# Peptides against a protein of PDB entry 9IZ0, part 128

Target 1, 345 residues: chain A of PDB entry 9IZ0
Amino acid sequence: ITCLGSNGHTYKQLVKGGNDDLRQDAVMEQVFEQVNGFLRSYRKTSQRNLSMRTYKVIPLALKTGVIEWVQDTIPLGEYLDSAHKVYHPKEWSLSTCRKLIAEKQMEDLETRLKVYDLVCRHYRPVFRHFFLESYADPVQWFTTQTNYARSTAVASVLGHVLGLGDRHGQNILIDKTSGEVIHIDLGIAFEQGKKLPVPECVPFRLTRDVVDGMGITGVEGVFRRCMEFTLETLRREEDSLLSVLEVLRYDPLFSWLISPLRRMKKQKMQLENFNQPESGNITTDASRDPKIQRNNVSGESEAERAILKVRQKLSSTLSVEASVGELIRIAQDPSYLALMFCGWS

## One batch from the design tools (peptide; made by RFdiffusion4, then SolubleMPNN)

Design b2_p16_1_s3 (from b2_p16_1, 5 letters changed)
Fold by OpenDDE base, seed 3:
Structure b2_p16_1_s3 (fold): chain B 345 residues (1-345), chain A 16 residues (1-16)
Amino acid sequence: as target 1 above (345 residues)
Amino acid sequence: PRLSLAEKEYKELLEE
């Protein structure tokens, strides 16, 4: 829909209807605004303008709402597929890579690592070209690449701490003006992504293309330092953050469990992204849904468990530098990336 | 064509 604002500006808005509860997304955006308050209050993060880029979500009713259309953006995955065809036209297609990873999804780790390495050799990173193409001015190029590394660092820390799942190239937008990342479709939080058929095993997305966008230093420099400052801020504001999450514990509108419908939709999206439509009626007989042990974990017990996990992730048992170092290591580990739906890009 | 190359290279990588 297109709405005329009270300011006389026309805004494009996406109306989502059907099976998606936008209340989850709206709550996560409110948590990000609180975190952005903490980042503005702390000198080390404020001096760098560190923030989680937010978007407006207005839930209208059960399973319906309005999302702000984020102008001047592109999905990361859409850019990468297009750029890869331009810069590496002799390499494998994204469909070829997906098929090979999918065909071996049930194999052992050793086999999956061999396939991941093979795919990586035939599908090279290209995301550095986003900045080189989009910004002819060297100052704008450097500024936008720096903004990308900063925003990715904030999103990576928050993604880990809040257990934001399903962070793939279609739910990460790039702002073409600022170079900032915008995370959309926040329907999986508090590690509920580990309950998907392809479980999320990384703390955040730090694939080869995500790193290639950081420029020549990769993760070393702006990204690492901004992760450290963000985590240091969140550790200082632990009680404030936990108080925000405790309010959500008692919010009857917030689901600490992935809804069966949202799970089925994400399952279907994972399967459909593996199965490019070749013409065959693959009736995937959905009958072998592995018995979801409905552990009758009350929503309250899952909320308590989620808050406990956030507290554990904010623990000062390790230095900020050691904690960030380990997160970066795990997020780049081939043993985890080979298990992902799209760990190579 | 590209899949058959990938399948061949994959088979070669499993035979190592």
Scores: peptide ipSAE 0.019, ipTM 0.596, DockQ to the pose 0.034
Fold by OpenDDE base, seed 1:
Structure b2_p16_1_s3 (fold): chain B 345 residues (1-345), chain A 16 residues (1-16)
Amino acid sequence: as target 1 above (345 residues)
Amino acid sequence: PRLSLAEKEYKELLEE
């Protein structure tokens, strides 16, 4: 829809309906706005204009709302699929890579690592070309690549600390003007991504293409240093951040748990994206609800556990440099990436 | 065609 703003400007708005928990998105965007306050107040982050890019979410109902249309953006996954076809037309298709990873999803780690390595050899990184194609001016190229590395660093720290899940290439937008990343579909937070049919094992998305976009320094330089400054800011503002999350504990409209409907939707989307032939005998024996013990973990007990995990991630037991070094290592580790839905790009 | 190549290269990689 197109809305006329009170300022006389027309805004394109995306109406999302169905199982999209736009209320989760709206709450997480409010958390990001508070964190952006901390990043602006701290000298090391403010001097670098470090921020999480936000977008306006207006929830109209439990499952319906209006999302601000972010102009001049592209989903990372859409760019990568298109660019890979151009730069590597002889390599495997994204569909082929997905199929091979899916076919071995139930195999041991060794088998999954072999498949992941094979897929990586036949699907090379291309995201550096985004900056090379989009910016003919060297100053613009350097600025946008720097903005990308900075925004990715902020999003990586926040994504880890808040336990943001479902960080696939369609949920990460690239701003074509600034090079900044915009994270969307925030309804999987506080490590609920570990409850997906394919559990999330990485702290944030740092795949080969995400790194290729950082240019010749990769993770070493702007990205690492901006992660360090962001984590240092969040550790300093721990009590303020925890106070923001405690307000959400009492929001009856915030779900600390992934909804069964959203879990089923993600499961279906995973199956559809894998082009698994419908083996027709899905006997709808709905009876074997795996006794995931519905420990009646009250929503309050899940909120308390989530806040405790945030506090643990902000612990000063390790230096900022050591903590960031470990996060970068884990996020790039093939033993974790081979277990992901799309860990190769 | 690409899948059959991938399946072949995958089998070869499992036999090493």
Scores: peptide ipSAE 0.017, ipTM 0.583, DockQ to the pose 0.034
Fold by OpenDDE base, seed 5:
Structure b2_p16_1_s3 (fold): chain B 345 residues (1-345), chain A 16 residues (1-16)
Amino acid sequence: as target 1 above (345 residues)
Amino acid sequence: PRLSLAEKEYKELLEE
């Protein structure tokens, strides 16, 4: 919808209703604003303007609210699908690649690795072209590519620490003005992505196209150093971050678990990619919401487990450089990427 | 390949 503000400005807003818990998005945005406070207070992060890009979420009711429409953005997946057809018209389609990975989803790791390698050879990265097409001025090109690498580094560290899942190409927006990434749909957090039918087994999204957007240095430069400074800031502010998460433990409206409805929606989307489109109008009679007995005791135990996992990820047992080096390695490892959902690549 | 300590911890964190 478009709303006219009392100031005479028109604002585009997305009214979202149904299965997406906008309260979880609003809470995660509040956590990001607190983390942005820590990033602004620390010299190494403030000098680089490191931040998690946020958007306004106004929850109106249970499962209903208004989301700020992020202007001048494009979903990463939408750009990549269009650009791949332009720059690599002789390579495989995204649908062919997804089909081959899906057909082998139940096979062993060796078979899945062979399919992933085959797909990678027939579907090459293109995301560097976003910056080359959009910015004719070399200074603007360099600035926006640097902003992309910086924002991706912050989002990667926060995504790992908070266990942010469902990071597919439609849930990551690119700001066309700044080159910064904007993460949307935050309803899978605290490692609940591992409870999906195809478990998420990487710390964050670092696919070949995400790396190609960093330019000729790839992960080796702005990205790695900005991950290190972000993790150093979060380790320094561990007690402050844990205190913010403890406030959420007492929010009766925050769910530390993936909603059964969201899990079922993701199950259907993951299973419908296996079945050819029989156009059966499955009228999902939404009327039987089973009374989810909110056992408060189960929510507290899951919150405590989530906070413990955050503390473990902030451990100083390894250096910041060693921890970041390992996260980057795992996020790019074909042995993990080949296990991901066919829509991940 | 030898899983690093961090890969083992990450994998253990995945299996819990």
Scores: peptide ipSAE 0.000, ipTM 0.318, DockQ to the pose 0.029
Fold by OpenDDE base, seed 2:
Structure b2_p16_1_s3 (fold): chain B 345 residues (1-345), chain A 16 residues (1-16)
Amino acid sequence: as target 1 above (345 residues)
Amino acid sequence: PRLSLAEKEYKELLEE
């Protein structure tokens, strides 16, 4: 749908129908808007225009809503698959890499590390080419790569603090104009990604391609410093952030738990993405929601646990630099990336 | 090697 805004601009809108609980996305977008308020109020983050890119989510019904279509974007995973075929045509296909990782999913860590290393040697990073191809002007190139590193830093800190899960390459969009990242499908939050069939064991996505997009400095420089400033802002605004999350405790539409149906859907998608040929058409089949009685008592206890974990992640026990250094190390550790669904790119 | 606090939290999750 194309809508004319009150500002005279035409916006494309995606009407999502089906089992995607857009209420979770809408709530997380509201949390990001509040955090963007904190980032604008603090000098170190405001001077760098640090923000989480948001999109408007209007839930129209239990299973339908209007999502603002982010124009001029591409999924990170779509770009990486295309670019890898161009720059490394003699390396393994994404399907081959996925198959080898899947075949060893139930093996020990040592075996999984060997397979991960093998895949990494046959599937090299290419994401630096996004900036080199898209921006012929050196100033635009540098500006856009800087915007990418900044937006990725904000998203990484927020993703860790809020326990944002399911951060695969199709749930991360790249803005072709600004180089900023846009995170979509926000319905796995507060570490519910750990309850997936492939548990999430990294604080945020910092794969080799995510790092390759930062240019010659990698994680050192703009990315690290912007993570530090973002975490410093969130630690300063801890009480404000926790107050925003406490409001969600009383939101009857918000679920602190991953629904069994959503877990099964993500499980099926993970398994199907191992077995299906290269057609990235995630057919969201509109299977009937059984009326799962939400036991309200479990929701309140999980909300309290989630808020406690957010508070712990904002603890000043370690310096900002030490905390960021540790997060960056863990997010890049092969021992964790080898356990992920797609930790190599 | 002393696993950092975050490494412990991630490791405990791999043992559950």
Scores: peptide ipSAE 0.000, ipTM 0.343, DockQ to the pose 0.033

Design b2_p16_1_s4 (from b2_p16_1, 8 letters changed)
Fold by OpenDDE base, seed 5:
Structure b2_p16_1_s4 (fold): chain B 345 residues (1-345), chain A 16 residues (1-16)
Amino acid sequence: as target 1 above (345 residues)
Amino acid sequence: KRLSLAEIEYEELLKE
């Protein structure tokens, strides 16, 4: 919808309804604003303008609300599909790659690794071209690529610590003006992505195209150092972050568990994206949600377990450099990426 | 579902 504000400005807004828990998004945005406060308080992060990009979510009712339309953005996956057809017209289509990976989804790791390697050889990275095409001025090119690497580093640390799932190329927007990433559809958090039909087994999305967007240094430079500074800040503010999460434990409308319906909807979307070219028409079929009896006792135990996992991820047992090094290694490991729905781009 | 070897290794990393 388009709304005229009382200030005379016109705002585009997305009205979302049905199975998308806009309260999960609104709560995660509140956590990101608190974390952005911590990032502004510390010299190492504030001097680099490190932040998680946020968007306004206004919940109106149960499972309904208004989302701010993020202007001047493109989904990462939409750019990559279009750019790959331009720069690599003789390579495999995204649909061919998806088909081969899922034909082998039930096979052993060795077979899945062979298929992943084959797909990677026939579908090369292109995301560096986003910056090269969009910014003719070398200063703007360098600034936007730096902003991308910084923003991706913050989102990667927060995504790991909060256990953000469903981080596919359509849930990651690129700001065409700043080069920053905007994460959307935040309703799979606290490692609930491991409960998907295709389990998520990487800490964050660090695929070959995500790395190609960082330029010639890849992960080595701005990205790694910004992950280190972000994790150092979160470890210092552990008690403050855990206190914010404890407030969510008492929110009767926050769900620490993925709903069976949301899981089924994501499963259908994964299967439909298997058989059809991406027509961006999300038809929200309003099928009657059976009254899931929220046993309050089960919610508290899952909240406590989620908070404990956040504390474990903030542990100072390893150095910041060692912890970030291991996270980057795992997020790029073919043995994990070969298990993902779309680990090649 | 049985966790894959990689999912097990990732869960062990989260305990250290």
Scores: peptide ipSAE 0.000, ipTM 0.301, DockQ to the pose 0.035
Fold by OpenDDE base, seed 3:
Structure b2_p16_1_s4 (fold): chain B 345 residues (1-345), chain A 16 residues (1-16)
Amino acid sequence: as target 1 above (345 residues)
Amino acid sequence: KRLSLAEIEYEELLKE
């Protein structure tokens, strides 16, 4: 829909209807606004204009809401699929890479690592070209690449701390004007992604293409330093952040449990991205309701466990540098990336 | 002149 704002500007709005609980997205955006307050108050993060990019989510009624359409954006995965066809037209298609990873999904780690390495050799990073194509002025090029590395660092720390998981390339938008990343569809938080049929194993997305966009310094430049400053800010504001999350513990609108519908939708997206539409009427007879062992883990017990995990991730037991170093190591580890749906790009 | 980190990264990109 298009809405006329009180300022006389027209805004595109995405109306989501059906099974998507936009209340979770709205709550996560409020958490990000609070975190952005902490980032603005702390000198080391404020001097770098570090922020999580947010978008407006207005929940209306029962699983319906309005999402702000972020103008001048492209999904990371859409750009990468297009760019790979241009820069590497002799390499494997994204569909071929996906198929090979799927065919070996049930195999051992050694076999999955071999397939991941093979896919990586036939599907090379291209995200550097986003900045080279989009910005003819060297100052704009460097500024936007810096903004990308900064925003990715903030999103990576928040993704780890709040347990947002991998964040696949369709849930990451790139702002074409600023180079900043915008995370959308925040319906899985607090490590609920680990309960998916394909568990999220990485703390955040740091694939080869995500790194390629950081320029020649990769993770060792602006990205690492901005992760450190962001984590230092969150550790300093631990009690404030936990207080915000405790309000959510008692929010009847926030589901600490992944809804069976969201789980099925993510599972279906993970499966449909592998299956080309064979025209077969797969009447998925919905009758095999897997007995969701409702482990009657009360939503309250899951909330308490989630808050405890956030506190544990903010622990000062390791230095900021050591903690960030370990997160960057794990996020790039082939043993985790080979287990992902799309860990190669 | 100490090249800014930007100028160094740009010169390295022109070498690839």
Scores: peptide ipSAE 0.014, ipTM 0.397, DockQ to the pose 0.013
Fold by OpenDDE base, seed 1:
Structure b2_p16_1_s4 (fold): chain B 345 residues (1-345), chain A 16 residues (1-16)
Amino acid sequence: as target 1 above (345 residues)
Amino acid sequence: KRLSLAEIEYEELLKE
């Protein structure tokens, strides 16, 4: 829909209906706005204009709302699929890579590492071409690549601290004007991604293509330093951040747990994206609801556990540099990436 | 079955 704002400007709005809990997105965007306040108040982050890019979410009902249309964006995964076909037309298709990873999903780590390495050799990084194609002016190229590395660093720290899940290439938008990343579909937070059928093992998305977009310095340039400054800011504002999260503990509309319906939807989407042939009669003998032990972990007990994990991630036990170094190491570790739905790109 | 190129290269990688 197109809405006329009170300022006389027209805004394109996306009406989403269905199983998308837009209230979770709206709450996470409010948390990002508070964090952006901390980033603006701290000299080291403010001087670099570090922010999490936000978008407006207006929940209209439990499963319906209006999302701001982010103009001039492209999903990272859409760009990468298109660019890979152009730059590496003789390499494997994304569907072939997904199929091989899926076929070995139940195998041991050694087998999965072999498959991951094979896929990596036949699906090379291309995301550097986004900046080379889009920005003919060297100053614009440098500025946009710098903005990408900065925004990715902020999103990586926040994604880790808040335990953001489902960070696949369709849930990460690239602003074609600024080079900044915009994270969408925020309904998997506080490590609920570990409860998916394919558990998330990495703290944030730092795949080969995400790194290729950082240019010649990769993670060792602007990215690492901006992660350090962001984490230093969040550690300084720990009590303020925890106070924001404590308000959500008492919000009856905020779900600290992934809904069974959303889990099933993500499971179905994973299966469809794997091109698994419909193996025949799964007689939905609806009777064996697997006793998901409803450990009646009250929503309150899950909120308390989530807040405790946020506090643990903000711990000053390790230096900022050591903590960021370990996060970057884990996020790039083949032993974790080989376990992911799409760890190669 | 014609092994896909991927299945052939995977079987080669398992022989190493």
Scores: peptide ipSAE 0.021, ipTM 0.603, DockQ to the pose 0.032
Fold by OpenDDE base, seed 2:
Structure b2_p16_1_s4 (fold): chain B 345 residues (1-345), chain A 16 residues (1-16)
Amino acid sequence: as target 1 above (345 residues)
Amino acid sequence: KRLSLAEIEYEELLKE
């Protein structure tokens, strides 16, 4: 739909209907807005305009809401698939890579590492070309690449701390104007991604293409430092962040647990993305929600465990630099990436 | 001057 704003501007909005509980996304966007407040209050992060890019989510009903349409964006995965076909037309298709990883999904780590390495050799990074193609002016090119590295750093720290899951290339948008990343579909949080059929083993998405977009320094320089400043800010504001999360403990609409339906939907989409040809038609089939009695007792105990994990991730037992260094190491480790649904791109 | 990529990355390094 297109809405006329009170400012006289027209805004496109996406009306989502079906099984997407937009309440989870709306709550996570509110947490990001609070974190953006902390990032603006701290000198090291405010001077760099560090923020998690947010979008407005208005839940209208249990299964219906209005989402702000983020203009001038592209899904990372859509760009990468197109760019790989252009820059590496003799390499394997994304479907071939997915098939080989799927065929070996139940095998040992050694076999999965061999298949991952093979896929990596036949599907090379291209995301640097996004910036080179989009920005003919060297200053714009550099500014947008810097904004990408900064926004990816914020999203990586915050995604780790909040345990954001399902960070595949269709849930990460690139702003074509700023180069910033926008994370969407926020309904897998607080490490509930570990309960997926393919468990999430990385703290955030730092695949070869995510790194290739950072330019010649890769993870070194802007990305690493912006992760450090973001983590330093979150450690400083630990009590404030935990207080925001404690409010969610009492939100009857917030679910600290991945719903069985959402798990089944994500499982089905993972399986279908292995078997369907390259048409990214996410058929949101309207399966009937069985009234699963939310055992309230399980929700409070999971909220407490989630808050405890956030506190543990903000611990000052290691330096900021050591903590960021370990996160970057784990996020790029082939032993974890080979276990992921799409760890090669 | 067209700053080289390395010079601009170095200037962002210096904005500490």
Scores: peptide ipSAE 0.024, ipTM 0.548, DockQ to the pose 0.012

